# Ledger of designs, part 64: peptides against a protein of PDB entry 3B8E

Target 1, 230 residues: chain A of PDB entry 3B8E
Amino acid sequence: PFLIFIIANIPLPLGTVTILCIDLGTDMVPAISLAYEQAESDIMKRQPRNPKTDKLVNEQLISMAYGQIGMIQALGGFFTYFVILAENGFLPIHLLGLRVNWDDRWINDVEDSYGQQWTYEQRKIVEFTCHTPFFVTIVVVQWADLVICKTRRNSVFQQGMKNKILIFGLFEETALAAFLSYCPGMGVALRMYPLKPTWWFCAFPYSLLIFVYDEVRKLIIRRRPGGWVE

## One batch from the design tools (peptide; aimed at target 1 K164 F168)

Design b2_p29_3 (made by RFdiffusion4)
Pose (drawn by RFdiffusion4):
Structure b2_p29_3 (pose): chain A 230 residues (1-230), chain P 29 residues (1-29)
Amino acid sequence: as target 1 above (230 residues)
Amino acid sequence: VSDTVTVVLVVVNVVLVVAIVVIVFVNDS
């Protein structure tokens, strides 16, 4: 959101105060819950881990996330940001340009008249909007995320999805999102109510992508002992 | 303790869901 905000100088898809809603807020309970996750095999049947090699935060870890599911999770939120505008004057292939504030009216685009009070608006189909969606879009995929980061070898099936806390940590998250996106007014610090009709589900298309993917590979992993590149 | 925690979380979630439904309904009204 901040990166592409510079390369193609488009409108800020995600705010800073808006980022401190995934960390010390929404993703919180989910990860804590990840811990309550149980065994995945008879571990008391393997030499002790050599602390010289198999680190905790391996780098394959980074690959399987910071450059793989952080992306297909990236596109999903970097999509909703578009159709959060298209239904207001989004430039499907346009927009790519600054948007002053002292401008106050004077300019707009794609058949419109945006500015002043609609400048609080020219930055409101984004502020109290686009951001907040690019937010719920996050959590949206954090589901399939939270349900895939529950094993590194077994399918959600071969390991029943019964992490009581996590399952009941999901609503415990999703709810925070909405009870926060429709907060009777805590929209001053955060953003405004994203139209329950669609503004939510739009990110859900991608979550199904995440899931099946890591779900597949794991097979490639199992159907192949020392699985190749994966 | 794990069952108690689960019940608590279920209750909390139900309350939040209800609260969200009410808020959404008020906004649509």

Design b2_p29_3_s1 (made by RFdiffusion4, then SolubleMPNN; from b2_p29_3, 26 letters changed)
Fold by OpenDDE base, seed 3:
Structure b2_p29_3_s1 (fold): chain B 230 residues (1-230), chain A 29 residues (1-29)
Amino acid sequence: as target 1 above (230 residues)
Amino acid sequence: KLEELAKELEEKNKEMLEKIKELLEELEK
């Protein structure tokens, strides 16, 4: 998310503190859960291979998996960000390169895509309005990603949600999202304005799409083991 | 400042990955 902000020179979609809350608060418990499930699955299936090479391969696979999940989460968040800004009159194309003028407190006449002028204060309100939905979108996408990552090859329906750590992680992420979205003072502290309940559902189609895509991918892997889709 | 923040985030991500690895190793024991 932050890299796209720098490269595209768009208004900041997610505050730094909020990013830290995601990285430290939401990702840690899910990561532990995934680590536990992988360890359990590997213990049950693998004879002890060369511990150095298998550790390196497993570390690389985990790193790549988390990197891909993070990119998918970022895409979901950016989708929500662009939808909110478009609803407020800023089309995605207009946001490109706008950061310099957007962050300048002395420019009080930044025009949107429809010619409406926005003061610095109004722009910052819209920016901060995007932070909470962006965060919630990431959490909702994480739900799907966690469920997906539970199994490398098997369907989620085959293993079920027996992992208590995974369930706890999902609960913790949801509780954190609710706390950051609705706790008094978070708007000032984290620049996260209260979220309309409707925005919780904005990410659901995206999460469902990812879930369906991964189930199809897993189905293909099961039917064609060793294929290019692995 | 933004590059510095990006580097800090990358470092934190690396630290988190290392912690995950440590936890995996503990669970395999």
Scores: peptide ipSAE 0.000, ipTM 0.214, DockQ to the pose 0.018
OpenDDE base, seeds 1, 2, 4, 5: peptide ipSAE 0.000, 0.000, 0.000, 0.000; ipTM 0.210, 0.235, 0.190, 0.231; seeds 1, 2, 4 fail the geometry check

Design b2_p29_3_s2 (made by RFdiffusion4, then SolubleMPNN; from b2_p29_3, 25 letters changed)
Fold by OpenDDE base, seed 1:
Structure b2_p29_3_s2 (fold): chain B 230 residues (1-230), chain A 29 residues (1-29)
Amino acid sequence: as target 1 above (230 residues)
Amino acid sequence: ELEELAKKLKEKNEKLLEEIKKRLEELEK
């Protein structure tokens, strides 16, 4: 997310405090859950045929999978960001290069895609309005990530949600998202304005996409053992 | 159509800003 912000020179989609909340609060419980689930997963049970080469290949494949999931999470967050800004009159194309004028406190006549002028305060409000939905989008997408990471080869439908740690992680992550989204003072403290319940659903297509992607990936691995996707 | 859309967006934004201001005022009390 931060790299795209720098490259595209768009208004900041996610604040530093929000990023810290994701890294420290949201990612911690999933990471713990995944660490415990790895002991139950087929990844740990399968002895490497060649410990050196198979370990390296597995580490590369795991890193690629997590990298791809991270990219989908970022895309989901940016989608939500662009939808919110578009609903407020800023089309994605218009946001490109707008950062300099957007962040300038002395420019109070920044025009949106429809010629409406926005004060600095109005722009910052709409910017901060994106932070909470972006965060929530990441959380909802991480639900899918937690579920899919339970197994490397088996379908989520085959293994089910028997792990209590996974369930606990999902609840803790959701509770944190709800707290940050709706607790009084979070708008001022974290620049996370209260979220309309409808925005929780903006992430669901991306969660579904991750599920489909992972199921397709697992299907390919099952059908083509020893392929590059493995 | 674009002018009507712009008007609707403006009205929506004004309502959102008023709601945010109201919530901020409630937090400052």
Scores: peptide ipSAE 0.018, ipTM 0.346, DockQ to the pose 0.021
OpenDDE base, seeds 2, 3, 4, 5: peptide ipSAE 0.000, 0.000, 0.000, 0.000; ipTM 0.172, 0.152, 0.258, 0.167

Design b2_p29_3_s3 (made by RFdiffusion4, then SolubleMPNN; from b2_p29_3, 25 letters changed)
Fold by OpenDDE base, seed 2:
Structure b2_p29_3_s3 (fold): chain B 230 residues (1-230), chain A 29 residues (1-29)
Amino acid sequence: as target 1 above (230 residues)
Amino acid sequence: DLEELVEKLKKKNEELLEKIKKLLKELEE
């Protein structure tokens, strides 16, 4: 997300607190899941396969999968960001390169896509309105990751533990998202304004995309064992 | 201050994750 922010020079889609919540909350669960998946892979590889080569392949697969999922999550967040800004008069094309003027406190006449002038304060309100939905989008997309993780593992017991950790993490993230979204004063304190419940649904297409992506990937792996997608 | 805090927390999180990974590996041996 931050890289896109730098490259596109768009208004900051995520506040520092939301970034922190994503990095500490949302990224922790996948990382723990990865650790357990590696562990499960190691247990399954205790069958007479060369544990070093198979471990490396699985680690690469897992890392690529999570990296790709992370990219889709980011895309989902940005989608929500762009939708909110578009609803407030800022079309995506207009946001490109707007950051410099957007963040300038002395410019109070930044025009939206429709020629409406926005004060610095108004712009920041809109920006902060995007922070929470972006975070929530990531959380909702992670719900799809839970479903994905359930289908990969053969061991019901290890799946159970991983699922519990993942469910717990998702619950914490969701609870945190709800708290940050709806607790009074969070807009002022954390630059996260309240989220309309409708914005939770903006993430669902991307959750579906992740699900479809993973199912397609799994299907390819099943049909072509040893392929490049592995 | 918030950015610095985020960076510190990220670093701590990474360290904790590494510890968790290590512990999980030890439990499987």
Scores: peptide ipSAE 0.000, ipTM 0.229, DockQ to the pose 0.020
OpenDDE base, seeds 1, 3, 4, 5: peptide ipSAE 0.000, 0.000, 0.000, 0.000; ipTM 0.219, 0.200, 0.173, 0.226; seeds 1, 4 fail the geometry check

Design b2_p29_3_s4 (made by RFdiffusion4, then SolubleMPNN; from b2_p29_3, 26 letters changed)
Fold by OpenDDE base, seed 1:
Structure b2_p29_3_s4 (fold): chain B 230 residues (1-230), chain A 29 residues (1-29)
Amino acid sequence: as target 1 above (230 residues)
Amino acid sequence: SLEELEKELKERNKKMLEEIEKLLKELEE
């Protein structure tokens, strides 16, 4: 997210405090859950045929999978960001290069895609309004990530959600998201303004996409044992 | 029409901004 912000020179989609909340709050419980689930997963049970080559291949595949999931999470967050800004009159194309004028406190007549002028305060409000939905989008997408990471080869439908740690992680992450989104003072303290409940659903298509992607990936692995996707 | 769409988006934007400002004011109290 931060790299795209720098490259595209768009208004900041996610604040530093929000990033810290993600890294320290939302990523910790999933990471713990995944660490415990790895002990139950087929990844740990399958002895490497060749410890050196299979370990390297597995590490590369895991890193690629997590990298791809991270990219999908970022895309989901940016989608939510662009939807919110578009609803506020800022089309994605118009946001490109707008950062300089957006962040200038002395420019109070920044025009949106429809010629409406925005004060600095109004722009910052809409910018900060994106932080909470972006965060929530990441959390909702992480639900899918937690579920798909439970198994490397087996379908989520086959293994089910029997792990109490996974369920606990999902509840804790959701509770944190709800707290940060709706607790009084979070708008001022964290620049995370209250979120309409409807925005929680903006992430669901991306969660579904991750599920479909992972199921397709697992299907390919099952059909082509020894392929580059393994 | 494009003008109707612009007007509708402007109205939606205004309403959303007013709602956000209201929520912010409620959080400051």
Scores: peptide ipSAE 0.014, ipTM 0.276, DockQ to the pose 0.020
OpenDDE base, seeds 2, 3, 4, 5: peptide ipSAE 0.000, 0.000, 0.000, 0.000; ipTM 0.168, 0.193, 0.160, 0.211

Design b2_p29_4 (made by RFdiffusion4)
Pose (drawn by RFdiffusion4):
Structure b2_p29_4 (pose): chain A 230 residues (1-230), chain P 29 residues (1-29)
Amino acid sequence: as target 1 above (230 residues)
Amino acid sequence: VVDVVNDVVVVVLIVVNVVLFVVIVVLLL
């Protein structure tokens, strides 16, 4: 959100105060719950881990996330940001440009008249909007995320999805999102109500991508002992 | 004891979520 905000100087898809809603807020309970996750095999049947090699935060870890599911999770939220506008004057292939505030009216685009009070608006189909969606879009994929980060070898099937806390940590998250996106007014600090009709589901298309992917590989992992590149 | 604790935690979470959903529905109406 901040990165592409510079390369193609488009409107800020995600705010800063908006980021402190994934960490010390929404993703919180989910990860804590990840811990309550149980065994995945008879571990008391393997030499002790050599602290010289198999680190905790491996770098393959980074690959399988910081550059793989952080992306298909990236596109999903970096998509909803578009169609959050298209239904208001989004430039499918346009827009790529600054948007002053002292401007107050003077300019707009794709057949419109945006600015003052509608500059609170020219930055509201984004502020109290686009951001908030790029938010629920996050959580949206955090589902398939939270359900894939529940094993590194077994399918959600070979390991029943029964982490009572996590399952009942999901609603415990998703709800925070909506109870926060429709907060009777805590929209001052955060954003405004994203149209329940669609503004949510739009990110869901991608979550299904995440899931099946890591779900597949794991097979490639199992169907292949010392699985190749994966 | 751990299982009881977890069951209590789950129940609490379910209650909290139900409350939140009810509140959200009320707000929408």

Design b2_p29_4_s1 (made by RFdiffusion4, then SolubleMPNN; from b2_p29_4, 26 letters changed)
Fold by OpenDDE base, seed 5:
Structure b2_p29_4_s1 (fold): chain B 230 residues (1-230), chain A 29 residues (1-29)
Amino acid sequence: as target 1 above (230 residues)
Amino acid sequence: EEEKKIEELVEELKKKVEERLKELEEILK
């Protein structure tokens, strides 16, 4: 997300606080959940024929899967960001290269896509309004990620939601998102303005996409054991 | 026991996040 911000010169889509909340609050529970599930799955797996090579391959595959999921999460966050800015009059095309003028405190007449002038304060409110939805989008997408991580090879439908750790992680992430989004003073303290409940739904297509992606991946692995996708 | 360890880890992580957030708030001020 930060790299896209620099390359596209768009207003900051994700604040430092939200980044920290993601890294420390939301990503850690999935990582712990995965570590436990890997341990359980490794106990259930027959001894690998070659422990060194099979472990390395599994680690690479997990890393690739996480990288792809992370990209989908970022896309979901950016989608929510662009929708919010568009609703406030800034179309995605207009945001390209706007950062310099957007961040300039002395420019109080930045025009939106409809010719409306925005003061610096108004622009910053809109920017900060995007930080919370971006975070919430990541949390909602992580729901799907947590659910899919529970199963390496089996469909989520086959193993069900039996892992209490996973359920706890989902509730924790949701509670954190709700706290950061709706707790009084978070707008001033964390620059995270309250999120309209409707914005939670913007992430659902991406959660579904992750779910479908993982089910397809697992299906491919099941049909072609030993393929590059394992 | 594993659930308790996870809860403890989560609480420890929440504390670390809160500390980091306070540090960031101080830097942003």
Scores: peptide ipSAE 0.007, ipTM 0.233, DockQ to the pose 0.066
OpenDDE base, seeds 1, 2, 3, 4: peptide ipSAE 0.000, 0.005, 0.000, 0.000; ipTM 0.214, 0.224, 0.244, 0.220; seed 1 fails the geometry check

Design b2_p29_4_s2 (made by RFdiffusion4, then SolubleMPNN; from b2_p29_4, 26 letters changed)
Fold by OpenDDE base, seed 4:
Structure b2_p29_4_s2 (fold): chain B 230 residues (1-230), chain A 29 residues (1-29)
Amino acid sequence: as target 1 above (230 residues)
Amino acid sequence: KEEEEIEKLVKELQERVEERLKKLEEILA
């Protein structure tokens, strides 16, 4: 997200604290994934043919999958960002190159896509209004990530969700999101203004996309045992 | 900066969560 901010010269969609919170989630997902891989391996009683090679191949495949999922997460966050700004009068095309004028405190007549003028303070309010939903979108997408990490080969529907580690991870991320989003003072301290409850649902299409992606991946793995998609 | 203090708090929280997660993994292993 920060790279896109620099390249596109758009208003900053995500604050430093929210980035750190995303990093927290990013660290948890691999840990949970490793725990589930061990559990799934134990359940399937599948001995690796070559422990070193098979482990390395599996780690590479996991890394690739997480890279793709991370890209989908970023797209989800930016989607939410653009939706919010569009609702406030800034269409995506208009945001390109707007950063310089947006961040200039001496310009109080920045026009939106409809000719409405925005003061510096008003612009910062809408910018900070985007930070929280962006973060929440990432958290909601991470729910899907945590769920799909439970299995490598089996469908989520086949394996179920009865895992305390998964529930714990979901709870911690959700609680953190709720705290940062709704606790008084967070708007000033973290530049995260309160969310409308509807923004929690903005990420659901992307969560669904991740589920579909993972189910398709797992289906391919089941149909082609020993393939590179594992 | 207030931001740096918050970053420290987030890191501390992360460490606590990781510790709790590790303990939970040990219980479920």
Scores: peptide ipSAE 0.009, ipTM 0.298, DockQ to the pose 0.030
OpenDDE base, seeds 1, 2, 3, 5: peptide ipSAE 0.006, 0.007, 0.000, 0.000; ipTM 0.272, 0.255, 0.225, 0.225; seed 1 fails the geometry check

Design b2_p29_4_s3 (made by RFdiffusion4, then SolubleMPNN; from b2_p29_4, 25 letters changed)
Fold by OpenDDE base, seed 1:
Structure b2_p29_4_s3 (fold): chain B 230 residues (1-230), chain A 29 residues (1-29)
Amino acid sequence: as target 1 above (230 residues)
Amino acid sequence: EEEKELEKLVEELQKKVEERLKKLKELLE
């Protein structure tokens, strides 16, 4: 997410405080939940056939899969960001290279895609309005990630949602997201303005995408045991 | 080769999600 911000020179989609809330708040409880998840998955039960070569290959493949999921999460966040800005008159094409003028407090006549002029304060409100939906998008996508991480090869439909720790992690993550999104003063304290409830649904297609992606990946692994995807 | 096929599938799914999201946006406006 931050790399695209630098490369495209767009207004900041995710603030430092929001990043800290993701890393320390939303990722920690799910990670703990996964760590205490009893090894019903083949990840912990299957000994590597060759502990030197197969372990390294498996670790690389897992790392790549998590990297791909992370990219999908970022795309979901950016989509939400672009939708909000477009709703406020800033089309994605117009945002390219706009950062310099956007962040200049002395420029109060930045034009949107429709020729409307925006003051610095108005622009910052819109920018900070994007932080909360971006955060919420990450949380909603992480629901799918947590469900997927239960199994390496088996379908989520086969494993089920019996883990109470996982359910607790999902609840805590969602509760934190709701608190940060709707608690009074968060706009000033965390630069996270209140979110319209409808924006929670913007992340669902990406959660579904991750779910489908992982199910397809697992299906490929099951059909071609010993392939590069394993 | 399987990794490349998976990448292509992910790209195709991303396009489908983007289309669905556009439709969802239109419904929410």
Scores: peptide ipSAE 0.000, ipTM 0.170, DockQ to the pose 0.023
OpenDDE base, seeds 2, 3, 4, 5: peptide ipSAE 0.000, 0.000, 0.000, 0.000; ipTM 0.221, 0.219, 0.232, 0.203

Design b2_p29_4_s4 (made by RFdiffusion4, then SolubleMPNN; from b2_p29_4, 26 letters changed)
Fold by OpenDDE base, seed 2:
Structure b2_p29_4_s4 (fold): chain B 230 residues (1-230), chain A 29 residues (1-29)
Amino acid sequence: as target 1 above (230 residues)
Amino acid sequence: SKEEELEKLVKELKERVEKRLKELEEILK
């Protein structure tokens, strides 16, 4: 997300605190899943395969899968960001390169896609309005990831305990999202303004996309046991 | 006093986040 922000030079889609919360949450999910897959790999290693090569392949596949899921999460967040900005008059193409003027306190006449001029304060309000929905979008997408993790066939019992950690992590993220979204003063303190309930649903298409992606991935793995996609 | 504590907490969180963001920027670079 941050790379896209730098490359596109768009207004900051996420506050620093929100980014940290996402990073903590998104790092925990891969770490938990890596720990699951290490446990699955250790269970699978009870069969006499070369432990070094199989670990490396699994770690690479896990890393790739999480990298891809992370990209889809980021895309979901950016989609929500662009929708909110578009609703406020800033079309995605207009946002490209706008950051410099957007963040300049002395420029109070930044034009939107419709020629409306925005003061610095107004722009920052719109920016901060995007932070909470972006975070919530990621949390909702992570719910899909939780469902995906539950559908793994191997070692339901060992997955159960780590699933509890994942569920707990997602619960914490959701509770944090709710707290940041609805607690008075968070808009001023954290630059996260209250979220309309309708924005929770903006993430659902991306959650579905992740679900479909994982089901397709699992289908490929099931059809090609021992292939490069495992 | 509670608002001041919250502001202090927010400031500390912002500083930690900015530090982490800088670290992430360095990793991504």
Scores: peptide ipSAE 0.012, ipTM 0.236, DockQ to the pose 0.023
OpenDDE base, seeds 1, 3, 4, 5: peptide ipSAE 0.000, 0.000, 0.000, 0.006; ipTM 0.207, 0.268, 0.202, 0.227

Design b2_p29_5 (made by RFdiffusion4)
Pose (drawn by RFdiffusion4):
Structure b2_p29_5 (pose): chain A 230 residues (1-230), chain P 29 residues (1-29)
Amino acid sequence: as target 1 above (230 residues)
Amino acid sequence: SSSFFYFFFFFVLFIISIFFFFFFFFSEL
């Protein structure tokens, strides 16, 4: 959101105060719950881990996330940001450009008249909007994320999805999102109500992508002992 | 009005989720 905000100088898809809503807020309970996750095999049947090699935060870890599911989770939120505008004057292939505030009116685009009070709006189909969706879009995928980061070898099937806390940590999250996106007014610090009709589900298309993917490879992992590149 | 409907809808579902959680937690005990 901040990176592409510079390369193609488009409107800021995600705010900073908006980021402190994934960390010390929404994803919180989910990960804590990840811990209550149980065994995945008879571990008391393997030499002790050599602390010289198999680190905690391996780098394959980074690959399988920071550059793989952080991306297909990236596109999903970096999509809803578009169709959050298209239904207001989004430039499907346009827009790529600054958007002053002291401008107050004077300019708009794709057949419109945006600015002052609609400058609070020219930055409202984004502020109290686009951001907040690019937010729910996050959580959206954090589902398939939270359900895939529940094993590194077994399918959600071979390991029943019964982490009581986590399952009941999901609504514990999703709810915070909506109870926060429709907060009777806590929209001052955060953003405004994203149209329940669609503004939510738009990110859900991608979550199904995440899931099946890591779900597949795990097979490639199991159907192949010392699985190749994966 | 719709925002409040959705707001309370999700809050009710939150309470229901807590009930289900305590139900399954007590059934384990």

Design b2_p29_5_s1 (made by RFdiffusion4, then SolubleMPNN; from b2_p29_5, 28 letters changed)
Fold by OpenDDE base, seed 2:
Structure b2_p29_5_s1 (fold): chain B 230 residues (1-230), chain A 29 residues (1-29)
Amino acid sequence: as target 1 above (230 residues)
Amino acid sequence: EEREKVREEVLKKLEEAKEELEKLLEEEK
């Protein structure tokens, strides 16, 4: 998100402190969950023929898969961001290069895509209104990621939801999202204004996309063991 | 006041989701 913010020179979609809360708060429990996941029957049976090369290949493939999922997560967040800004009069094309004027507190007449002028205070309210749904979108997409990461090859439908730590992780992420979204003072402290419950559903198409992507990936791996998609 | 109302609505939905997940966990035992 931060790289796209710099490259596109758009208003900041998510605060740095909130990003840190995501990275430390929401990603830690998934990592722990994976450590306690019951070993996939196929993983336990695989003795690496060459520990150095096979480990390296597996790490690269895992890194690529997580990288792809991360890109889909970011796309989901940015989609929500652009929808909210568009509803407030700022079309995506208009946001390109707008950052300099957007962040300047002395410019109180920034025009939207429809010629409406926005004060600095009004712009920051809209920006901070985007932070919460961006965060929530990431959390909702991470629900799918948590569910799919428990297996390398088996479908979620085959292995089920037996990992109690994974389930706890889903609740923790959701509770954290609710806390950060609705706790008094978060609008000031984290620049996260309260979110309407309807915005939670904006992320579901992307969660479904990740789920379908992973199921297709796993299906390919099952049909072609040792392929590059693994 | 509107913020508190939205918070209560979200908390209610979270509770409902928790109950549904607990039910699914019981069915998987």
Scores: peptide ipSAE 0.000, ipTM 0.169, DockQ to the pose 0.288
OpenDDE base, seeds 1, 3, 4, 5: peptide ipSAE 0.000, 0.000, 0.000, 0.000; ipTM 0.168, 0.159, 0.173, 0.180; seed 1 fails the geometry check

Design b2_p29_5_s2 (made by RFdiffusion4, then SolubleMPNN; from b2_p29_5, 26 letters changed)
Fold by OpenDDE base, seed 2:
Structure b2_p29_5_s2 (fold): chain B 230 residues (1-230), chain A 29 residues (1-29)
Amino acid sequence: as target 1 above (230 residues)
Amino acid sequence: SEREKVLEEVKKLLEEAKKLLEELLEEEK
């Protein structure tokens, strides 16, 4: 997320502290859950022909899965960010390169895509309004991603939600999201303004799409084992 | 400051979550 911010020179979609909260809070439990699920899945699979090779493969697969989840989460967050900014008059194309002027406190006439001028204070309000939904979107997307990553080949519907660590992780990250979104003082501390309940659902279509995509992917893998889609 | 208090609360929450996760991992060993 931060890399996209730097490369695109767009207004900051997520505060530094919020990024730290993601890294330390929301990603930690899911990562452990995935590691545990992978270990269980591997135990249930045929005896490793080569334990050393299989361990290395598992570590690589876990790392890849975690990296993919992180990327999907970032994409979901950025999607929500762009939606909110677009609703406030800033189209994605217009945001490219806007950061310099956006962050300049002396520029009080930054124009949106429709020619409306925004003061520095107004811009910062919109920016901070995006922080909470961005974070919440990541959490909501993680719900789907964690469920998806529970199984490599089998449908989520076949194995169910048996992993206690996964369930705990889902509750923990949701509780954290709720805390950061609605606890008084978060606007000052984390520059996360209170989230309208409706924004919790903004990520749901995206989560659903990811879920459907993964189920389709798994279906393809089951039908064509050893394919490039694996 | 109010900011520091909130950050401390967040830190506490994360530490508690970590502890609970560690306990769960120990139970499954």
Scores: peptide ipSAE 0.020, ipTM 0.315, DockQ to the pose 0.174
OpenDDE base, seeds 1, 3, 4, 5: peptide ipSAE 0.018, 0.019, 0.018, 0.006; ipTM 0.337, 0.333, 0.335, 0.247

